Peptides against a protein of PDB entry 3NZW. Designs and how they scored, part 211

Target 1, 212 residues: chain A of PDB entry 3NZW
Amino acid sequence: TTTLAFRFQGGIIVAVDSRATAGNWVASQTVKKVIEINPFLLGTMAGGAADCQFWETWLGSQCRLHELREKERISVAAASKILSNLVYQYKGAGLSMGTMICGYTRKEGPTIYYVDSDGTRLKGDIFCVGSGQTFAYGVLDSNYKWDLSVEDALYLGKRSILAAAHRDAYSGGSVNLYHVTEDGWIYHGNHDVGELFWKVKEEEGSFNNVIG
Target 2, 222 residues: chain B of PDB entry 3NZW
Amino acid sequence: QFNPYGDNGGTILGIAGEDFAVLAGDTRNITDYSINSRYEPKVFDCGDNIVMSANGFAADGDALVKRFKNSVKWYHFDHNDKKLSINSAARNIQHLLYGKRFFPYYVHTIIAGLDEDGKGAVYSFDPVGSYEREQCRAGGAAASLIMPFLDNQVNFKNQYEPGTNGKVKKPLKYLSVEEVIKLVRDSFTSATERHIQVGDGLEILIVTKDGVRKEFYELKRD

## One batch from the design tools (peptide; made by RFdiffusion4, then SolubleMPNN)

Design b2_p25_1_s3 (from b2_p25_1, 15 letters changed)
Fold by OpenDDE base, seed 4:
Structure b2_p25_1_s3 (fold): chain B 212 residues (1-212), chain C 222 residues (1-222), chain A 25 residues (1-25)
Amino acid sequence: as target 1 above (212 residues)
Amino acid sequence: as target 2 above (222 residues)
Amino acid sequence: SALEEAYAKRKALLEEAGVRFVSFN
């Protein structure tokens, strides 16, 4: 798995691969590793599939309850804290989760929190999470600038996942791409890694280790 | 040493069509190298046009299916006989599985039916309740043999339009019910030849808007 | 902890039994 999120002048880019594995078996190439909690809030999934799906769906319910009770959207900080508190209660029980809670509120602006099953909760501008994270960071960090255009930022997110998919056996399938703005998240499609690889190779002259 | 899990073998296969879905399973039940039964159905009509199979350890599978059937009854009771949707069924099954997160059911679960738009739907679950809606899924002993075949024949993986030098993928299209049934039969016939835990009989449950139809075919009894 | 050991033991039993969980690794 490779998931990433980063803040830039235009909001947040979220990009994830779609491969699921069971040991050496590719269980799926089409998994959705982003949960759309509400129109302004996304969660990413890495680790145990069931743990992530179950608890992030639960988180969605908690966020909805907050909205109903408080008559306002939950903050990214509060949403991430709910999840963090939950996983902390299960510390040592064997949950496996590496998640990013990404969203926008008027109070916070565009915000990213990393939350994992070890009890870590971090606010930051750039996170890559999963077995392919180091490969994604290699591309992302090398090209990241706050002043990226939306187009360039979307491409960078997509390109970083592609790099990870190329080098990490546990990442692949497709890239699901999101842009989070003040108006909410926008889905920017599913990009098959195979097709994307050849396109990028041709356009950039990259991936020269592969002869096409 | 006590082992709470057994392996009863078998294989299951789900394929979603445009306006139908199919869930199939062999009828062989085995322990180690001994055939316990040559006819033990493992695909069930659970009501509300939902078919289900939980393949792996048969005791766990049966328990899970019974719990789900009970959940369907309770759903009707609580919601004035409202039909349980396939997506809600999937969510329910996730909760059943995840409720045993630390002592999982040893099963690969597949359900099939129609979604709210009348389109074929197949959902697949891991032992602890992760799930995904897919066009096709094989589970059980011969899943590793069948799944690549399904990728090729249902999802047209690695198929390209002739004359395009591999640049244009074969377009996705829905298969007819007849084509799907043929594909299922071919899959199980092939699996039976290569896997000792698959054979004897094949039950196919076909879900359409008109209900659930069952078909049975003999497999090799080796 | 005793609980962690119990979970580890169960995990090992599951792995020995051939149970495979889906992972977003």
Scores: peptide ipSAE 0.375, ipTM 0.846, DockQ to the pose 0.839; fails the geometry check
Fold by OpenDDE base, seed 5:
Structure b2_p25_1_s3 (fold): chain B 212 residues (1-212), chain C 222 residues (1-222), chain A 25 residues (1-25)
Amino acid sequence: as target 1 above (212 residues)
Amino acid sequence: as target 2 above (222 residues)
Amino acid sequence: SALEEAYAKRKALLEEAGVRFVSFN
């Protein structure tokens, strides 16, 4: 798995691969590793698929309850704290979760929290999470700047996941791409890694280690 | 070391068509190298046009299916006999599986039916309740043998249009019921030849708008 | 650590059981 999220002048980019594994077996190439919690809030999945899917869906329910009770959208800070508190209660039980809660509120602006099953909760501008995270960081860090255009930022997110999919055996399938703005998240499609690889190679003149 | 789980072998297979879905399973039940039964059905009609199989440890599978059937009954009671949708069924099954997250049901679960638009739907679950809607899924002992075949024949993976030098993929299309049944039969026949835990009989449940139809075919009894 | 070993063993058991991972490690 490779997931990433980063803040820039245009909001937040979220990009993830779609491979799931069971040992050496590729269980799926089409896993949705982004959970759309609400129109303004996304959760990413790394670790146990069931743990992430179950608890982030549960989180969505908690966020909806908050909205109904308080008559306002939950903050990204509060949403991430709910999840963090939950996983902390299960500390030592063997949950496996590496998640990013990404959203936009008027109060906070574009916000990213990292939450994992060890009880770590971090606010930050850039996170890559998963077995392919180091490969993604290599591309992302080398090209990141705050002043990226939306187009360039989307491409950078997609390109970083592609790099990880190329090098990490546990990452692949496709790239799911999101842009989070003040008006909510926008889905920017599913990009098959096989097709994307050749396209990028041709356009950039990159991946010269592969003869095609 | 105490192992609370058994493995009763077998294989299951789901394929979604345009306006139908198929869920198939062999009828062999085995422990280690001993055949317990040559005819133990493991694919069930659960009502509301939903078919279900939980393959692996049979005791866990049976328990899970029973719990789901009960959930269907309760759903009808609570919601004025409203039909349970396949997506709601999937969510319910996730809760059943994840409720035992720390002592899981040792099964690979597949359900099949029609979605709210009348399109074929297949959902697959891992032992702890992660689930995904897919066009096809194999589970159980011979899943590793069958799944790549399904990738090629259902999803047309690694197939390209002739004369395009591999640049144009074969377009996706729905398969007919007859084509799907043929694929299922070929899959299980092949699996039976290569895996000792698969054989004896093949039961296929076909879900359409008209209900659930069952077909049975003999497999090798070795 | 003993804890890391325990987690590794548990992960291996779950993988053997067919639990799907979106690999974190």
Scores: peptide ipSAE 0.300, ipTM 0.847, DockQ to the pose 0.300
Fold by OpenDDE base, seed 1:
Structure b2_p25_1_s3 (fold): chain B 212 residues (1-212), chain C 222 residues (1-222), chain A 25 residues (1-25)
Amino acid sequence: as target 1 above (212 residues)
Amino acid sequence: as target 2 above (222 residues)
Amino acid sequence: SALEEAYAKRKALLEEAGVRFVSFN
């Protein structure tokens, strides 16, 4: 798995691969590793697919309850704290979760929290999470600027996942791409890694380790 | 070492068509190298045009299916006999599976039916309740043999248009019910030849807007 | 270390059972 999120002048980019594994078996190439919690809030998945899918869906319900009770959207800080508190209650039970809670509120602006099953909760501008995270960081850190255009930021997110999918055996399938703004998240499509690889190789002259 | 799980073998296969879905399973039940039964159905009509199979440890599979069937009944009681949608069924099954997250049902679960638009739907579950809607899925003993075949024949993976030097992929299209049934039969016939835990009989449940139809075919009995 | 080993064993068992992972570590 490779998931990433980063803040920039235009909001947040979220990009993820779509491979799931069971040992050495590729269980799926089409997993949705972004859970749309609400129109302004996204959760990413790494670790156990069921753990992430179940609890992030549960988180969505908690966020909706907050909205109903408080008559305002839940903050990214509060949403991430709910999840963090939940996983901490299960500490030692064997949950496997590495998630990013990404959202935009008027009060906070664009916000990213990292939450994992070890009880870590971190606010930050850039996170890559998963077995392919180091490969993604290699590309992302090298090209990241706060002042990226939306187009360049989207491409950078997509390109970083592609790099990870190329080197990490546990990453692949496709890239799902999101842009989060004050008006909510926008889905920017599913990009097959196979097709994307050849396109990028041709356009950039990259991936010269592959001759074909 | 205590092992609470058995392995009864078998294989299941789901394929979604345009306006139908198929869920198939062999009827062999085995423990280790001993055939317990040559005809033990593992694909079930659960009502509301939903078919289900939970393949692996048969005791867990049966328990899960019974719980789901009970859930369907309760749903009707609570919602004035409203039909349970396939997506809601999938969510319900997730909760059933994840409710035992720390002592999982040792099964690979597949359900098939029609979505609310009348399109074929197949959902697959891991033992702890992660689920995905897919066009096709194989589960059980011979899944590793069949799934690559399905990737090729249903999703047309690694197939290209002739004369394009591999540059143009074969376009995706829905298969007819006849094509799907043939594909299922070929899959299980092939699996039976290479896997000892697959054989004896093949039961296919076909879901259409008109209901569930069952077909049975003999497999090799060795 | 004991906890890490327990997690590793559990992960392996779950993988053998066919549990899907979106690899974290």
Scores: peptide ipSAE 0.313, ipTM 0.861, DockQ to the pose 0.313
Fold by OpenDDE base, seed 3:
Structure b2_p25_1_s3 (fold): chain B 212 residues (1-212), chain C 222 residues (1-222), chain A 25 residues (1-25)
Amino acid sequence: as target 1 above (212 residues)
Amino acid sequence: as target 2 above (222 residues)
Amino acid sequence: SALEEAYAKRKALLEEAGVRFVSFN
């Protein structure tokens, strides 16, 4: 798995691969590793598939309850804290989760929190999470600038996942791409890694380690 | 050595069509190398046009199916006999599976039906309740043999248009019910030849807007 | 812990049986 999120002048880019594995078996190439909690809030999934799906769905329910009770959308900080508190209660029980809670509120602006099953909760501008994270960081860090255009930022997110998919056996399938703004998240499509690879190779003259 | 789990073998297969879905399973039940039964159905009509199979340890599978059927009854009771949608069924099954997260059901679960738009739907689950909607899924003993075949024949993986030098992929299209049934039969026939835990009989449940139909075919009885 | 060990054993048994837990590694 490779998931990433980063803040830039235009909001937040979220990009994830779609491969699920069971040991050496490719269980799926089409998994959705982003949960759309509400129109302004996304969660990413890495680790145990069931743990992530179950608890991030639960988180969505908690966020909705907050909205109903408080008559306002939950903050990204509060949403991430709910999840963090939950996983902390299960510390040592064997949950496996590496998540990013990404969203926009008027109070916070564009915000990213990293939350994992070890109890870590971090606010930051750039995170890559999963077995392919180091490959994604290699591309992302080399090209990241706060002043990226939306187009360039979207491409950078997509390109970073592609790099990870190329090198990490546990990443692949497709890239799901999101842009989060003050108006909410926008889905920017599903990009097959195979097709994307050849396109990028041709256009950039990159991936010269592959003959073709 | 304490082993609460057995393996009863068998294989299941779900395929979603445009306005139908199928869930098929062999009828062999085995322990180790001993055939317990040559006809033990493992695909069930659960009501509300939902068919379900939980393949692996039969005791766990049966327990899970029974719990789900009970959940359907409770759903009707709580919601004025409203039909349970396939997506809600999937969520319910996730909760049933994840409720035993630390003592999992030893099963690969597949359900099939129609979504709210009348389109064929197949959902597959891991033992602890992760799930995905897919066009096709094989589970059980011969899943590793069948799944690549389904990728090729349902999703047209690695198929290209003739004369394009491999540059144009074969376009995706829905298969007819007849094509799907043929594909299922071919899959199980092939699996039976290569895997000792698959055989005896094939039961196919076909879900359409008109309800659930069952078909039965003989497999090799070796 | 005893629980972790039991979980690991169960996971291993499932994997041996060809029933694998799905991961987003």
Scores: peptide ipSAE 0.371, ipTM 0.844, DockQ to the pose 0.579; fails the geometry check

Design b2_p25_1_s4 (from b2_p25_1, 15 letters changed)
Fold by OpenDDE base, seed 3:
Structure b2_p25_1_s4 (fold): chain B 212 residues (1-212), chain C 222 residues (1-222), chain A 25 residues (1-25)
Amino acid sequence: as target 1 above (212 residues)
Amino acid sequence: as target 2 above (222 residues)
Amino acid sequence: SALEEAAAARARLLEEAGVRFVSFN
């Protein structure tokens, strides 16, 4: 798995691969590793598939309850804290989760929190999470700037996942791409890694370790 | 060492069509190398045009199916006989599975039906309740033999248009019910030849807007 | 913990039986 999120002048880019595995078995190439909690809030999934799906869906329910009770959207800080508190209660029980809670509120602006099953909760501008994270960081860190255009930022997110999919055996399938703004998240499609790889190789002259 | 799990073998297969879905399973039940039954159905009509199979340890599978059937009854009671949608059924089954997260059901679960738009739907679950909607899924003993075949024949993986030198992929299209049944039969026939835990009989449940139809075919009894 | 060990043991048994947990690793 490779998931990433980063803040830039245009909001937040979220990009994830779609491969699920069971040991050496490729269980799926088409898994959605982003949960759309609400129109302004996303969660990413890495680790145990059931743990992530179950608890992030539960988080969505808690976020909705907050909206109903408080008559306002939940903050990214509060949403991430709910999840963090939950996983902390299960610390030592064997949950496996590496998640990013990404959203935009008027109060907070564009916000990313990393939350994992070890009880870590971090606010930050750039996170890559999963077995392919180091490969994604290699591309992302080399090209990241706050002043990226939306187009360049989207491409960078997609390109970073592609790099990870190329090098990490546990990452692949496709890239799901999101742009989060003050108006909410925008889905920017599913990009098959096989097709994307050849396109990028041709356009960039990259991936020269692979003979076409 | 305490081992609460058995393995009763068998294989199941789901394929979604345009306006139908199929869930099939062999009828062999085995323990170790001993055939317990040559006809033990493992695919069930659960009502509301939802068919379900939980393949692996039969005791766990039966328990899960019973719990789901009860859940359907309670859903009707609580919601004035409202039909349970396939997506809601999937969520319910996730909760049933995840409720035993720390003592999982020893099963691979597949359900099939029609979505709210009348399109064929197949959902597959891991033992602890992760799930995905897919066009096809094999589960159980011979899943590793069948799934690559389904990738090729249902999703047309690694197929290209003739004369394009591999540059144009074969376009995706829905299969007819006859084509799907043929694929299912071929899959199980082939699996039976290569896996000792698969055989005896094949039961296919076909879900359409008109309800659930069952078909039965003999498999090799070796 | 004993619980973690038991969970891991069950997971291994499931994997050996070909009924594997799905992971987003």
Scores: peptide ipSAE 0.369, ipTM 0.823, DockQ to the pose 0.571; fails the geometry check
Fold by OpenDDE base, seed 1:
Structure b2_p25_1_s4 (fold): chain B 212 residues (1-212), chain C 222 residues (1-222), chain A 25 residues (1-25)
Amino acid sequence: as target 1 above (212 residues)
Amino acid sequence: as target 2 above (222 residues)
Amino acid sequence: SALEEAAAARARLLEEAGVRFVSFN
């Protein structure tokens, strides 16, 4: 798995691969590793697929309850804290979760929290999470700047996942791409790695370790 | 060594068509190298045009299917006999599975039916309740043999248009019910030849807007 | 200890049973 999220002048980019595994078996190439918590919040999935899918969906329900009770949208800080508190209650029970909670509120602006099953909760500008995270960081860190255009930021997210999918055996399938703004998240499509790789190689002259 | 689970073998397979879905399973039930039964159905009509199979440890599979059937019954009681949609069924099954997250049902679960638009739908679950909607899925003992075949024949993986030098993929299209049945039969006959836990009989449940139809075919009995 | 051993055994069995992972290291 490779998931990433980063803040920039235009909001947040979220990009993820879609491979799930069971040992050496590729269980699926089409897993939705971005969970749409609500129209304004995204959660990413790494670790146990069921753990992330179940609890991030549950988180969505908690966020909706907050909205109904408080008559305002929940903050990204509060949403991530709910999840963090939940997983901490299960600490030692064997949950496996590495998640990013991403959103844009008027109060906070674009906000990313990392939450994992060890009880870690971190706010930050850039996170890559999963077995392919180091490969993604290699591309992302080399090209990141705050002043990226939306188009360039989207491409950078997609390109970073592609790099990870190329090198990490546990990453692949496709790239799912999101842009988060103050108006909510926007889905920017599913990009098959098999097609995307050759396109990028041709356009950039990259991936020269592979004979075209 | 603590092991509360058995393994009864078998294989199941779901394929979604345009306006139908198929869920198939062999009828062999085995423990280790001993055949317990040559005809033990493992694919069930659960009502509301939903078919279900939970393959692996048969005791867990039967328990899960029974709980789901009961869930369907209570859904009708609570919602004025409203039909349970397949997406809602999938969510319900997730909760059934994840409710035992720390002592899971030792099964691979597949359900098939029609979505709210009348299109074929297949959902697959891992033992603890992760799920996704797919066009096809194999589960059980011979899943590793069948799934690559389905990738090639249902999703046309690694197939290209002739004369394009491998640059144009074969376009995706829905298969007819006859084509799907043929693929299912070919899958199970092939699996039977190479896996001892698959054989004896093949039961196929076909879901259409008109209801659930069952077909049965003999498999090799060795 | 017995419960811990049972939990570990179940975890191993689940991996063999095909629990889906989206790798996290």
Scores: peptide ipSAE 0.321, ipTM 0.844, DockQ to the pose 0.346
Fold by OpenDDE base, seed 4:
Structure b2_p25_1_s4 (fold): chain B 212 residues (1-212), chain C 222 residues (1-222), chain A 25 residues (1-25)
Amino acid sequence: as target 1 above (212 residues)
Amino acid sequence: as target 2 above (222 residues)
Amino acid sequence: SALEEAAAARARLLEEAGVRFVSFN
């Protein structure tokens, strides 16, 4: 798995691969590793697929309850704290979760929290999470700027996942791409890694370790 | 060390068509190298045009299917006999599975039916309740033999239009019920040849807007 | 610790059962 999220002048880019594995078996190439919690909040999946799906869906219900009670959309900080508190209650039980909670509120602006099953909760500008995270960081950190255009930021997110998919055996399938703004998240499509690889190689003259 | 789980073998396969879905399973039940039964159905009509199979440890599979059938019953009681949608069924099954997250049902679960738009739907589950909607899925003993075949024949993976130098993929299209049944039969006959836990009989449940139809085919009995 | 050992045992059991992972390390 490779998931990433980063803040920039235009909001948040979220990009993820779609491969799930069971040992050496590719269980799926089409897993939705972004959970659309609500129109304004995204959660990412790394670790146990069931743990992430179940609890991030549960988180969506908790966020809805907040909105009903408080007559206001939940903050990204509060949403991530709910999840963090939940997983902390299960500390040592064997949950496996590495998640990013991403959203944009008027109060907070574009906001990313990393939450994992070890009880870590971090706010930050850039996170890559999963077995392919170091490969993604290699591309992302080398090209990241706050002032990226939306187009360039989307491409950078996509390109970083592609790099990870190329080098990490546990990452692949496709890239799912999101742009988060104050008006909510926008889905920017599913990009098959096979097709994307050859396109990028041709256009950039990159991936010269592969002859084709 | 005590192992609470058994393995009863078998294989299941789901394929979604345009306006139908198929869920198939062999009828062999085995423990180690001993055939317990040559006809033990593992694909069930659960009502509301939902068919279900939970393959692996048969005791867990039967328990899960029973719980789901009860869930359907209670859903009708609580909602004035409203039909349970396939997506709601999938969510319900997730909760059944994840409710035993720390002592899981040792099964691979597949359900099939029609979505609310009348399109064929297949949902697959891992033992703890992760799920996704797919066009096809194989589960059980011979899943590793069948799934790559389905990738190629249902989703047309690694197929390209002739004369395009691999630049144009074969376009996706829905398969007819006859084509799907053929693929299912070919899958199971092939799996039976290479896997000792698959054989004896093949039961196929076909879900359409008109209901659930069953077909049965003999497999090798060796 | 006993807790860590139990967690590891459960993880192995889940892996053997065919639980899907979206690899996290």
Scores: peptide ipSAE 0.313, ipTM 0.844, DockQ to the pose 0.384
Fold by OpenDDE base, seed 2:
Structure b2_p25_1_s4 (fold): chain B 212 residues (1-212), chain C 222 residues (1-222), chain A 25 residues (1-25)
Amino acid sequence: as target 1 above (212 residues)
Amino acid sequence: as target 2 above (222 residues)
Amino acid sequence: SALEEAAAARARLLEEAGVRFVSFN
């Protein structure tokens, strides 16, 4: 798995691969590793598939309850804290989760929190999470700037996942791409890694370790 | 060391069509190298046009299916006989599985039906309740033999238009019920040849807007 | 803990039997 999120002048880019594994078995190439909690809030999934799906769905319910009770959208800080508190209660029980809670509220602006099953909760501008994270960081860190255009930022997110999919055996399938703005998240499509690889190779003259 | 789990073998397969879905399973039940039964159905009509199979440890599978059937009944009681949608059924099954997160059901679960738009739907689950809607899924002993075949024949993976030098993929299209049944039969006949835990009989449940029908085919009994 | 050990043992058994947990690793 490779998931990433980063803040820039245009909001947040979220990009994830779509491969799921069961040991050496590729269980799926088409998994959605982003949960759309609400129109302004996303969760990413890495680790145990069931743990992530179950608890991030539960988180969505808690976020909705907050909206109903408080008559306002939950903050990204509060949403991430709910999840963090939950996993902390299960500390030692064997949950496996590496998640990013990404969203936009009027109070916070564009915000990213990293939450994992060890109880770590971090606010930050750039995170890559999963077995392919180091490959994604290699591309992302090398090209990241706050002043990226939306187009360049989207491409950078997509390109970073592609790099990870190329090198990490546990990442692949496709890239799901999101842009989060003050108006909410925008889905920027599913990009098959096979097709994307050849396109990028041709356009960039990159991936020269592969003969075309 | 005490092992609470058995393995009763077998294989299951789901394929979604445009306006139908199929869930199939062999009827062999084994323990170790001994055949317990040559006809033990493992694909069930659960009502509301939902078919289900939980393949692996049969005791766990049966327990899970029973719990789900009960959940369907309770849903009707609570919601004035409202039909349970396939997506809601999938969520319910997730909760059933995840409720035993620390003592999992030793099963690979697949359900099939129609979504709210009348389109074929297949959902697959891991033992602890992760799930995905897919066009096709194989589960059980011979899943590793069948799934690549389904990738090729249902999703047309690695197929290209002739004369395009591999540049144009074969377009995705829905398969007819007859084509799907043929693929299912070919899958199980092939699996039976290569896996000792698969054989004896093939039971196929076909879900359409008109309900669930069953077909049965003999497999090798060796 | 005994519970953690039991959970780990069950997970290993499931993995060995080929019914593995799906992971987003």
Scores: peptide ipSAE 0.371, ipTM 0.821, DockQ to the pose 0.647; fails the geometry check

